# Peptides against a protein of PDB entry 7C96: the designs that were tried, part 67

Target 1, 73 residues: chain A of PDB entry 7C96
Amino acid sequence: PVIPDDFRCPISLELMKDPVIVSTGQTYERTCIEKWLQAGHGTCPKTQQTLTSTVLTPNYVLRSLIAQWCEAN

## One batch from the design tools (peptide; made by RFdiffusion4, then SolubleMPNN)

Design b2_p23_4_s3 (from b2_p23_4, 9 letters changed)
Fold by OpenDDE base, seed 4:
Structure b2_p23_4_s3 (fold): chain B 73 residues (1-73), chain A 23 residues (1-23)
Amino acid sequence: as target 1 above (73 residues)
Amino acid sequence: MEEEKQKLLELQEKFEKELEELE
């Protein structure tokens, strides 16, 4: 089945398993964004906006929605 | 201004390349 765009990581373009939100409000796969930050980048990959914080907040709602989608498909 | 514009374009290209490499 076709994976909803909002369920795909903007970086890997794959179904997110551990989605996290950055300061700009965009959501990415944890592993992907962590690698980006560890590489020394301080911007949001998708929007190119400067991150005001490097804190990554788990997107529990999206995680749940993706899990439900996976169970149904 | 054209020089600065060119720099931004180059940075954009590198940025897109970096994202591709992360995949």
Scores: peptide ipSAE 0.018, ipTM 0.445, DockQ to the pose 0.149
Fold by OpenDDE base, seed 5:
Structure b2_p23_4_s3 (fold): chain B 73 residues (1-73), chain A 23 residues (1-23)
Amino acid sequence: as target 1 above (73 residues)
Amino acid sequence: MEEEKQKLLELQEKFEKELEELE
């Protein structure tokens, strides 16, 4: 049961349950990125790019794909 | 690809360390 890299949070390395997209286009587990932002960081953990916004957008497509994967595995 | 995997692991370690200090 190999978990696709795109389904893992870059921070926790765990299967994402509530994936959200940051301004750079990268996706993280909501709780992970929120903690990162609350800690005072203004950059994207993976790319180190400055975030143009701190708005987190739910990645519904990925959430659906992960859910389907979980049902099959 | 192996380099990216290693970098992500390092990122995780740093993140966990920062959270521990923050808690």
Scores: peptide ipSAE 0.020, ipTM 0.524, DockQ to the pose 0.894
Fold by OpenDDE base, seed 3:
Structure b2_p23_4_s3 (fold): chain B 73 residues (1-73), chain A 23 residues (1-23)
Amino acid sequence: as target 1 above (73 residues)
Amino acid sequence: MEEEKQKLLELQEKFEKELEELE
């Protein structure tokens, strides 16, 4: 089945397993955004906006939705 | 939308290139 776009990481384009939210409100796969930040970048990959913080907040709601989708498909 | 999909694909390509250089 086709994976919903909102369930794919903007960087890897793959189904997210550990989605996290950055300061701009965008969600990415944890490993992807961590690598981006570790590389010295201070902007949001998708929006190019400057990050006000490097704190990553788990997107539990999205994680749950993805899990439900996986069970049904 | 195709335009958004293309933009994300380009983002992925740039990211992969940067990681390759870092490795």
Scores: peptide ipSAE 0.019, ipTM 0.518, DockQ to the pose 0.883
Fold by OpenDDE base, seed 2:
Structure b2_p23_4_s3 (fold): chain B 73 residues (1-73), chain A 23 residues (1-23)
Amino acid sequence: as target 1 above (73 residues)
Amino acid sequence: MEEEKQKLLELQEKFEKELEELE
């Protein structure tokens, strides 16, 4: 069915497989945000806020929710 | 929802354009 918006990467608009959280609290697909950062950007793509850190934290909760959704749909 | 969806789409398009120069 329709993929919940919260499960889609703001960049790729696709179902996230490896969701990571940036310093602003927004979640992106790891590969997408890494490419963004590697391109020299230091802001959150969605909010345009300056990132206080380039550390990417795995969003385990969301990853689990997405996995459950995938199994059910 | 449609408005937010459109905003994200535009973001995606801009992202693709940014990476295009790196390819």
Scores: peptide ipSAE 0.021, ipTM 0.516, DockQ to the pose 0.908

Design b2_p23_4_s4 (from b2_p23_4, 9 letters changed)
Fold by OpenDDE base, seed 1:
Structure b2_p23_4_s4 (fold): chain B 73 residues (1-73), chain A 23 residues (1-23)
Amino acid sequence: as target 1 above (73 residues)
Amino acid sequence: KKKELEELLELHEKFLKEMEELE
């Protein structure tokens, strides 16, 4: 079935396995956003907003939702 | 490292195309 847009990483466009939230509230696949940050970027890829922090917070709720979706589909 | 850069560029290109599609 069709993967919900909210379950896809804005960068990789793939189903997220380790979703993390950046300071702007947007969620990305950990690997993708880490590489973005490591490349020297200090902005949110999706919104272009300046990140107030480089801390990445695991999106447990989304992770759970994705897991449930994967199990059901 | 070259491979990593290429991967990043590839992902970013896809991202940019996706953004363009949404606009």
Scores: peptide ipSAE 0.030, ipTM 0.553, DockQ to the pose 0.122
Fold by OpenDDE base, seed 3:
Structure b2_p23_4_s4 (fold): chain B 73 residues (1-73), chain A 23 residues (1-23)
Amino acid sequence: as target 1 above (73 residues)
Amino acid sequence: KKKELEELLELHEKFLKEMEELE
């Protein structure tokens, strides 16, 4: 089945398992964005906007939606 | 870790190229 674009990490292009939201509002797989930040980047990979914070907030709603989609497909 | 980072950057580049072609 075709994976919805909103369910894929912009970095890995894989179905997200632990989606987190950055300060710009974009969502990424936790491990991917953490590696990006640890590499010395301070911008949003998708938008190139400067991050006002490096805090990563779990996207529980999206996680739930992805889980439901996986069960149905 | 270096190999993993390189893979991450490669995947990111693929995403950027895909977005460029879409626009």
Scores: peptide ipSAE 0.033, ipTM 0.553, DockQ to the pose 0.122
Fold by OpenDDE base, seed 2:
Structure b2_p23_4_s4 (fold): chain B 73 residues (1-73), chain A 23 residues (1-23)
Amino acid sequence: as target 1 above (73 residues)
Amino acid sequence: KKKELEELLELHEKFLKEMEELE
């Protein structure tokens, strides 16, 4: 089945398993964004906006939606 | 897949660096 765009990580382009939200409101797979930040970057990969915070907030709603989608497909 | 991800990130980093130089 075709994976909804909102369920894919902007970096890996794969179905997210542990989606997290950055300060810009964009969501990424935790592992991907952590590697980006650990590389010394302080910007949002997708928007190139400077992150006001490096705190990663779990997107539980999206995680649940993805889980439901996987169950149905 | 891990190699592909690393390469993708590397390419993106290079792209952003080039864009920064153009500013």
Scores: peptide ipSAE 0.030, ipTM 0.561, DockQ to the pose 0.075
Fold by OpenDDE base, seed 4:
Structure b2_p23_4_s4 (fold): chain B 73 residues (1-73), chain A 23 residues (1-23)
Amino acid sequence: as target 1 above (73 residues)
Amino acid sequence: KKKELEELLELHEKFLKEMEELE
């Protein structure tokens, strides 16, 4: 089945399993964004804006939606 | 919009390649 664009990590382009929100409001797969930050980057991969914080907030709503989608498909 | 997408994909391809090299 076709994976909704909003369910795909902007970096890996794969279905997100642990979506997290960065300071810019964009959501990424936790492992992807963590590796990005660990690599020394301080910007949002998608918007290229400088992150005001490196805090990653779990996107539980999206996680739930993805889980529901996976169960149905 | 099309240009933006192309740039984004290029960035991500480089990202994935870099991560791959780091094993």
Scores: peptide ipSAE 0.048, ipTM 0.568, DockQ to the pose 0.540

Design b2_p23_5_s1 (from b2_p23_5, 14 letters changed)
Fold by OpenDDE base, seed 5:
Structure b2_p23_5_s1 (fold): chain B 73 residues (1-73), chain A 23 residues (1-23)
Amino acid sequence: as target 1 above (73 residues)
Amino acid sequence: SAAEQAQKQQNLEEARKIYEESL
């Protein structure tokens, strides 16, 4: 089935399993953004905006939506 | 602008490369 764009990580382009929100409001797969940060980057991969924080906030709403989609498809 | 978008895409590609190399 066709995976909704909002459910795909901008980095891996795969269905997100552990979506997290960065300070810019963009959502990525946790592992993807962590690797980016570990590589020494302090910007949002998609927008290039400087991250005001390295805190990764779980996107529970999206996680739930993805789970529901996976169950239905 | 188009140039800015191109730069952003390149940035994403770098992030993707880093991730893929970590696999």
Scores: peptide ipSAE 0.667, ipTM 0.911, DockQ to the pose 0.941
Fold by OpenDDE base, seed 3:
Order: C-alpha cells, then structure tokens, then sequence
Structure b2_p23_5_s1 (fold): chain B 73 residues (1-73), chain A 23 residues (1-23)
C-alpha cells in the first residue's frame, strides 16, 4: 500500500518509527535528526530556521496514527 | 522566494546525505 506523505520522514523519506518534534514544530525520525545535529547543525532541515532548543519531543499522536495505519495495511 | 526554497531543498538533501552515509 502507498504510505501517506505525512507518515514519511522528510529526511529518510521512509515510514517513521520513532517520530520526534523539534523546536520549530517539524517532525522527523529520531535517528535522522540526531545525525544532523551531531554533524554540527543547529537548524531545522526542512525550514532552515534556527532551533531554539535541541530537545527532541516524542510525537506520540503521530506514532499512534502510524501504528494504526500499519495494523490496517 | 524561489532562491529561499532552493536553499531549503539543499538543506534536506544534505541531511539525507548525512543519514545515508551513516548507514
């Protein structure tokens, strides 16, 4: 089945397993955004906005929606 | 602007490259 665009990480373009929200409100796969930050970047990959915090907040709502989609497909 | 959008796309491409190289 076709994976909804909102369920794909903007970086890996793969179905997200551990989606996290950055300070700009954008969501990415945890491993992808961590690699970006570890490489010395302090901006949001998609918006180019400077991150006010490097804290990564789990997106539980999206994680649940993806899990439900996977169960149905 | 078009220039700003192009730069944003380049940032995503760079992030993707970093991720792929880590695999």
Amino acid sequence: as target 1 above (73 residues)
Amino acid sequence: SAAEQAQKQQNLEEARKIYEESL
Scores: peptide ipSAE 0.668, ipTM 0.912, DockQ to the pose 0.967
Fold by OpenDDE base, seed 4:
Structure b2_p23_5_s1 (fold): chain B 73 residues (1-73), chain A 23 residues (1-23)
Amino acid sequence: as target 1 above (73 residues)
Amino acid sequence: SAAEQAQKQQNLEEARKIYEESL
């Protein structure tokens, strides 16, 4: 089945397993955004907005939705 | 603008490249 766009990481383009929210409100796969940050970037990959914080907040709601989708498909 | 969107797409591609190279 086709993976909903909202369930795919903007970076990896794959179904997110550990979605995290950055300060801009965008969600990415944890591993992807961590690599971006580790590479020395301080902006949101999707919006180019400067991150006001490097804190990555787990998107539990999305994680749950993805899990439900996986169970149904 | 179109130019801004193009830049955003390129930026995402850079992020993707970094990720892929880390695999």
Scores: peptide ipSAE 0.673, ipTM 0.913, DockQ to the pose 0.938
Fold by OpenDDE base, seed 1:
Parts: structure tokens; sequence; C-alpha cells
Structure b2_p23_5_s1 (fold): chain B 73 residues (1-73), chain A 23 residues (1-23)
């Protein structure tokens, strides 16, 4: 089955397992964005906007949607 | 603009490389 684009991490391009939201509102796989931040970057990979915070908020809604999709496919 | 989109894609590619190198 074709994975919906919204379910793929913009960085890894893989189905997200632990999606997190950055301060800009964009969602990434946790491990991907953590590596980016650890590398010393302070911007959103997709938008290049400066992150006002490095706090990563779990995207529970998306996680649930992905889980539902995986169960059905 | 096209130029802005190109820059964003380049930035994403950099993030992708960092991730791949960490694997």
Amino acid sequence: as target 1 above (73 residues)
Amino acid sequence: SAAEQAQKQQNLEEARKIYEESL
C-alpha cells in the first residue's frame, strides 16, 4: 500500500513512528529532528524558520492516525 | 519563489544526510 505523504517524515522520508512537533508547527520523526538539533542547528529543516524553542511535542493525533492506517493496511 | 523552494530542499537534504550518517 502507498504511504500517505503526511505520514512520512520530511527528513527520513519513512513512515513516522514517533512524530514530534517543533515550534514552527512542522512534524518530524523524533530521531531525525534530534540529530539535526544535536548537530547544532536551530532552524526548522523544512521551513528554515528559527526555532523559538527546542522543545519537541509528541504529535499524538498523527501518531494515532498512522497507527490506524497501519492496522488497516 | 522557485529560489526559496530550492533553498528549502537543499536544507532538507542536509538534514537527511545528517540522519543517514547517524545510522
Scores: peptide ipSAE 0.674, ipTM 0.913, DockQ to the pose 0.933

Design b2_p23_5_s2 (from b2_p23_5, 11 letters changed)
Fold by OpenDDE base, seed 3:
Structure b2_p23_5_s2 (fold): chain B 73 residues (1-73), chain A 23 residues (1-23)
Amino acid sequence: as target 1 above (73 residues)
Amino acid sequence: MEEEEEKKKKNLEEARKIYEESL
């Protein structure tokens, strides 16, 4: 079935397994955003806004929604 | 506006390349 755009990581374009929220409010797959930060970048890939923090907050709500979708499809 | 949007697209593509190369 077609994967909802909101469930895809803006970077990998794949279904997110461990979605995390950055300081700008955007959500990415943990692995993808970590690679970006490790490469020396301090901005949000999608918005280009400077990150006020490099803390990655798990998006439990989205993770749950994706899990529910996967069970039904 | 157009220039800023194009800049965002290129930046996101760079993030995609970094991820792809890490695989």
Scores: peptide ipSAE 0.650, ipTM 0.896, DockQ to the pose 0.984
Fold by OpenDDE base, seed 1:
Structure b2_p23_5_s2 (fold): chain B 73 residues (1-73), chain A 23 residues (1-23)
Amino acid sequence: as target 1 above (73 residues)
Amino acid sequence: MEEEEEKKKKNLEEARKIYEESL
């Protein structure tokens, strides 16, 4: 089945396993955004907005939705 | 608007490259 766009990481383009929210509200796969930050970037990959914080907040709601989708498909 | 969209596209591509190179 077709993977919903909201379930794909904007960077890896793959189904997210550990989705995290950045300060801009965008969600990415943890490993993808961490590598971006470690490379010295301080902006949101998708929007280019400056991150007010480098804290990554787990998107538990999305993680749950993805898990449910994977179970059904 | 088009210029901004292109910039965002290239920026995201940079992020993808960094990720791919880390694999």
Scores: peptide ipSAE 0.657, ipTM 0.899, DockQ to the pose 0.975
Fold by OpenDDE base, seed 4:
Structure b2_p23_5_s2 (fold): chain B 73 residues (1-73), chain A 23 residues (1-23)
Amino acid sequence: as target 1 above (73 residues)
Amino acid sequence: MEEEEEKKKKNLEEARKIYEESL
C-alpha cells in the first residue's frame, strides 16, 4: 500500500521507525538527522532554518500512528 | 520564491547523499 507522506522521512524517503522532532518543528528519522548534524550542519534539511538547538525530541505520537498504520496495512 | 525552493531542494538532496554514504 501507499505510505502516507507524513510517515516518510524527508531524507531517507522511507517509513520512519524512530521519528524525532528538531527545533524547527520538522520530523526526521533519527539516524538521518544525526548523520546530517555529525557532518557539521546546523540547519534544518527541509527548511534550511538554523537550528536553535541540536536536541532531538522523540515524536511518540507519530511513532504510534505509524505503528497503527502498519498493523492495518 | 523559485530560487528559495531550488535551494531547499539542493540542501535536502545533500542530506540524502550524506545518509546514503553512511549506509
Scores: peptide ipSAE 0.653, ipTM 0.896, DockQ to the pose 0.973
Fold by OpenDDE base, seed 2:
Structure b2_p23_5_s2 (fold): chain B 73 residues (1-73), chain A 23 residues (1-23)
Amino acid sequence: as target 1 above (73 residues)
Amino acid sequence: MEEEEEKKKKNLEEARKIYEESL
């Protein structure tokens, strides 16, 4: 089955397992965004907006939705 | 507008490269 775009990391393009929200509101796979930040970048990969914080907040709602989708597909 | 989209595309591609290199 086709993976919904909202369930795929903008970076890896794969189904997210540990989705996290950045300050811009965009969600990425934790490992992907961490690598970006570790490389010295301070912007949102998708929007290019400057991150007001490097804090990564777990997107539990999305994680749950993805889990439900996986159970059905 | 088109320039902005191209910049975003390139930026995202760079993020993908960094990730891939880390694998």
Scores: peptide ipSAE 0.653, ipTM 0.897, DockQ to the pose 0.967

Design b2_p23_5_s3 (from b2_p23_5, 11 letters changed)
Fold by OpenDDE base, seed 5:
Structure b2_p23_5_s3 (fold): chain B 73 residues (1-73), chain A 23 residues (1-23)
Amino acid sequence: as target 1 above (73 residues)
Amino acid sequence: SAEQKEAQEKNLQEAQEIYKSSL
């Protein structure tokens, strides 16, 4: 089935399993954003906005929605 | 702007390449 765009990581382009929100409000797969940060970047991959924090906040709502979608499809 | 959008897309592509190279 077609994966909803909101469920795909902007980086991996795959269904997110551990979605996290960066300071800009964008959501990415944890692994993807961590590798970006580890590469020395301090900006949001999609918007280029400077991250005011490197804290990655789990997007529990999205995780739940994705889980529900996976169960139904 | 269009230029900004292009820059953002290129930036995102860099993130994508970094990820792919790490697989």
Scores: peptide ipSAE 0.681, ipTM 0.915, DockQ to the pose 0.965
Fold by OpenDDE base, seed 4:
Structure b2_p23_5_s3 (fold): chain B 73 residues (1-73), chain A 23 residues (1-23)
Amino acid sequence: as target 1 above (73 residues)
Amino acid sequence: SAEQKEAQEKNLQEAQEIYKSSL
């Protein structure tokens, strides 16, 4: 079935497995955002806003929702 | 604005390319 847009990483465009929230509130797949940061960028890929922190917060709610969706589909 | 959105899209595409090239 069709994957909900909110469950897709803006970078990989795939279903997120380890979603993390950046300081701007946007969520990305951990691997994707880490590669962006490692490349020397300090902005939010989607919004271009400067990240006030490099901390990546696990989005447990989204992870759970995705897991539930996967079980049902 | 439309201009901002276009810039954001290009920026996101850059992130996508970086990711793809790392695979």
Scores: peptide ipSAE 0.679, ipTM 0.915, DockQ to the pose 0.950
Fold by OpenDDE base, seed 2:
Structure b2_p23_5_s3 (fold): chain B 73 residues (1-73), chain A 23 residues (1-23)
Amino acid sequence: as target 1 above (73 residues)
Amino acid sequence: SAEQKEAQEKNLQEAQEIYKSSL
């Protein structure tokens, strides 16, 4: 079945396993955003907005929704 | 705007390339 767009990481384009929220509110796969930050970038990959913090907050709600979808599909 | 959207898409593409090259 087709993976919902909201469940795919904007960077890896794959189903997220460990989704995290950046300061702009966008969600990415942890590994993907960490590599972006490690490369010296301080902006949101999708929006280009400057990150007010490099703290990555786990998106437990989305993680749960993805898990539920995977169980049903 | 169209210009802003294009810039954002290009920026995202850069993030995608960084990820792919790190695999």
Scores: peptide ipSAE 0.680, ipTM 0.916, DockQ to the pose 0.960
Fold by OpenDDE base, seed 3:
Structure b2_p23_5_s3 (fold): chain B 73 residues (1-73), chain A 23 residues (1-23)
Amino acid sequence: as target 1 above (73 residues)
Amino acid sequence: SAEQKEAQEKNLQEAQEIYKSSL
């Protein structure tokens, strides 16, 4: 079935398995954003806004929604 | 602006390339 755009990581373009929220409010797959940060970047991939924090917060709500979608499809 | 959107798209593409190169 067609995967909802909101469930795809902006970087990998794949269904997110471990979605995390950055300081700008954007959500990415954990591994993808970690690679970006490890490459020396301190900005949000999608918006270019400078990250006020490098803390990655698990997006449990989205993770749950994706799990429910996967169960139904 | 259109210029800002283009810059953001190019920036995201860079992140995508970094990811692909790590696979």
Scores: peptide ipSAE 0.678, ipTM 0.915, DockQ to the pose 0.940

Design b2_p23_5_s4 (from b2_p23_5, 13 letters changed)
Fold by OpenDDE base, seed 3:
Structure b2_p23_5_s4 (fold): chain B 73 residues (1-73), chain A 23 residues (1-23)
Amino acid sequence: as target 1 above (73 residues)
Amino acid sequence: MEEEEKKKEENLELAREIYEKSL
């Protein structure tokens, strides 16, 4: 079935398995954003805003919504 | 504004390339 856009990582364009929120409020797949940061970048891929922190916060709400969608489809 | 949006897309594409190369 068609995957909702909000459930796809802006980087990988795939269904997120471990969604995390960066300081700008944007959500990405953990592995994708970690690779970006490891490459030496300190900005948000989508907005280009400077990250005030490199802390990645798990998006539990989105993770739950994706799980529910996967179960129903 | 269009130029700014274009730059955002190019930056996002860069992030995609970095990810793909890591696979």
Scores: peptide ipSAE 0.667, ipTM 0.903, DockQ to the pose 0.964
Fold by OpenDDE base, seed 2:
Structure b2_p23_5_s4 (fold): chain B 73 residues (1-73), chain A 23 residues (1-23)
Amino acid sequence: as target 1 above (73 residues)
Amino acid sequence: MEEEEKKKEENLELAREIYEKSL
């Protein structure tokens, strides 16, 4: 089945397992965005906007939606 | 707009490279 774009990490391009939201509102796989930040980058990979915070907020809603999708596909 | 989209894609590609190298 085709994975919905919103369920795929913009970086890994794979179905997200631990989606987190950055300050710009974009969601990424935790591991992917952490590596980006650890590399010294302070911008949003997708939008290039400067991150006002490096805090990563779990996207529980998306995690749930992905889980539901996986059950059906 | 095309230039902006190109820049964004290149930036994402950089992020992908960093991630891949970390694996």
Scores: peptide ipSAE 0.671, ipTM 0.905, DockQ to the pose 0.935
Fold by OpenDDE base, seed 1:
Structure b2_p23_5_s4 (fold): chain B 73 residues (1-73), chain A 23 residues (1-23)
Amino acid sequence: as target 1 above (73 residues)
Amino acid sequence: MEEEEKKKEENLELAREIYEKSL
């Protein structure tokens, strides 16, 4: 089955396992965005917008949707 | 607009490289 684009991390291009939301509202796999931030970047990888915060908020809704999709497929 | 989209893609590629090198 084809993985929905919204379920793929913009960075790893793989199905997200631990999706987190950055200040711009974009969602990434936690590991991917953490590596980006650790590398000294303070912008959103996808939009290039400056992050107003480096806090990563778990996207529980998406995590649940992905889990449901995986179970059905 | 087209140039902006290209820059965004290049930026994402940079993020992908950083991630891949970390593996």
Scores: peptide ipSAE 0.671, ipTM 0.905, DockQ to the pose 0.949
Fold by OpenDDE base, seed 4:
Structure b2_p23_5_s4 (fold): chain B 73 residues (1-73), chain A 23 residues (1-23)
Amino acid sequence: as target 1 above (73 residues)
Amino acid sequence: MEEEEKKKEENLELAREIYEKSL
């Protein structure tokens, strides 16, 4: 089935397994955004906004929605 | 708008490259 855009990481373009929210409110796969930050970048990949924090907050709601979708499809 | 969106896509592409090389 076609994966909903909101369930795919903007970076990997794959179904997110461990979605995390950055300071700008955008969500990415944890691994993807961590590699970006480790590479020395301090901006949001999608919006280019400067990150006010490097804290990554788990998006449990989205994770749950993805799990439900996977179960149904 | 078009130029801004183009730059955003290029930035995402950079992020994708970094991720792919890390695999």
Scores: peptide ipSAE 0.671, ipTM 0.905, DockQ to the pose 0.939

Design b2_p23_6_s1 (from b2_p23_6, 11 letters changed)
Fold by OpenDDE base, seed 1:
Structure b2_p23_6_s1 (fold): chain B 73 residues (1-73), chain A 23 residues (1-23)
Amino acid sequence: as target 1 above (73 residues)
Amino acid sequence: SEELQKQFEEFVEEVREELEKKR
């Protein structure tokens, strides 16, 4: 089955396993966004918006939705 | 920013290549 776009990391394009939300509201795979930040970037990869914080918030809702999708497909 | 866009494109290519090597 086709993976919903909202379930795919904008960076890896793979199904997210540990989705996290950045200050701009965009969601990425944790490992991907951490690599981006560790490289010295202070912007949201996809939107180019300046991050007001480097805090990564787990997207529990999306994680649950992905789990449900994986179970059904 | 064109520069930021290029940086993003280069970064995603690197990440995707690494993931492909693991498959």
Scores: peptide ipSAE 0.603, ipTM 0.902, DockQ to the pose 0.916
Fold by OpenDDE base, seed 2:
Structure b2_p23_6_s1 (fold): chain B 73 residues (1-73), chain A 23 residues (1-23)
Amino acid sequence: as target 1 above (73 residues)
Amino acid sequence: SEELQKQFEEFVEEVREELEKKR
């Protein structure tokens, strides 16, 4: 089945396993965004907005939705 | 910016390439 765009990491384009929210509200796969930040970038990959914080917040709601989708598909 | 977009594209390509190798 086709993976919903909202469930895919903007970086990897793969189904997110550990989705995290950045300060801009955008969600990415944890490993992907961490690599981006480690590379020295301080912006949101997709929106190019400057991150007000490098704190990554787990998107538990999305994680749950993805899990439910995977079980049904 | 175009520069930032370019950096993103290069980064994305690298990440996706690495993930492809793992599959």
Scores: peptide ipSAE 0.602, ipTM 0.902, DockQ to the pose 0.915
Fold by OpenDDE base, seed 5:
Structure b2_p23_6_s1 (fold): chain B 73 residues (1-73), chain A 23 residues (1-23)
Amino acid sequence: as target 1 above (73 residues)
Amino acid sequence: SEELQKQFEEFVEEVREELEKKR
């Protein structure tokens, strides 16, 4: 089945397993965004906005939605 | 920023390639 775009990490383009929200509100796969930050970047990969914080907040809602989608498909 | 865009493109390519190798 076709994976909804909102369920795919902007970096990996894969179905997110551990989606996290950055300060800009964008969601990425945890491992992907951590690699980006570790590389010394202080911006949101997709939007190029400066991150006001490097805190990564789990996107539990999206995680649940993805899980539900996987169960149904 | 074009520079940031290029950095992103290079980064995502690297990540995607590594993920492909792991599959």
Scores: peptide ipSAE 0.602, ipTM 0.902, DockQ to the pose 0.910
Fold by OpenDDE base, seed 4:
Formats: C-alpha cells, sequence, structure tokens
Structure b2_p23_6_s1 (fold): chain B 73 residues (1-73), chain A 23 residues (1-23)
C-alpha cells in the first residue's frame, strides 16, 4: 500500500522506524538525521532552519501511528 | 540558501542510494 507522506522520513523517504523530532519540530528517521548532524550540518534538512539544539526527541506518537498503520495494511 | 539546498539534495541521494544497496 501507499505509505502516507507523514510516515516517511524526509531524507530516506522510507517508512520511519525510529522517528525523532528535531528542535524545529520536523521529524526524521533517527539514523538519517544523525548522519546529517555527523556530516557537520547544524540545520534542519528539510527547512534549512538552524537547530537550536542537537537533541533528538523520540516521536512516540508518530511511532505508534505508524505501527497502527502497519498493522492495518 | 541554495548551497544548503544543494547539500541536502546530495546528502539525501547518498543516503537513499546506500539504502537501496541494502535491499
Amino acid sequence: as target 1 above (73 residues)
Amino acid sequence: SEELQKQFEEFVEEVREELEKKR
């Protein structure tokens, strides 16, 4: 089935397994955003906004929604 | 920033290619 855009990582375009929220409020797959940060970037990949923090907060709500979607499809 | 946009595009392509190799 077609994966909802909100469930896809902006970087990988794949269904997120470990979605994390950056300081700008955007959500990415953890591994993807970590690679971005490790590459020396201090901005939000999608919005180009400067990150006020490099803390990655798990998006448990989205993770749950994705899990529910996967169960139904 | 056009430069940032370019960097993003190059980065995502790199990541996506690597992920494809794993499939």
Scores: peptide ipSAE 0.601, ipTM 0.901, DockQ to the pose 0.916

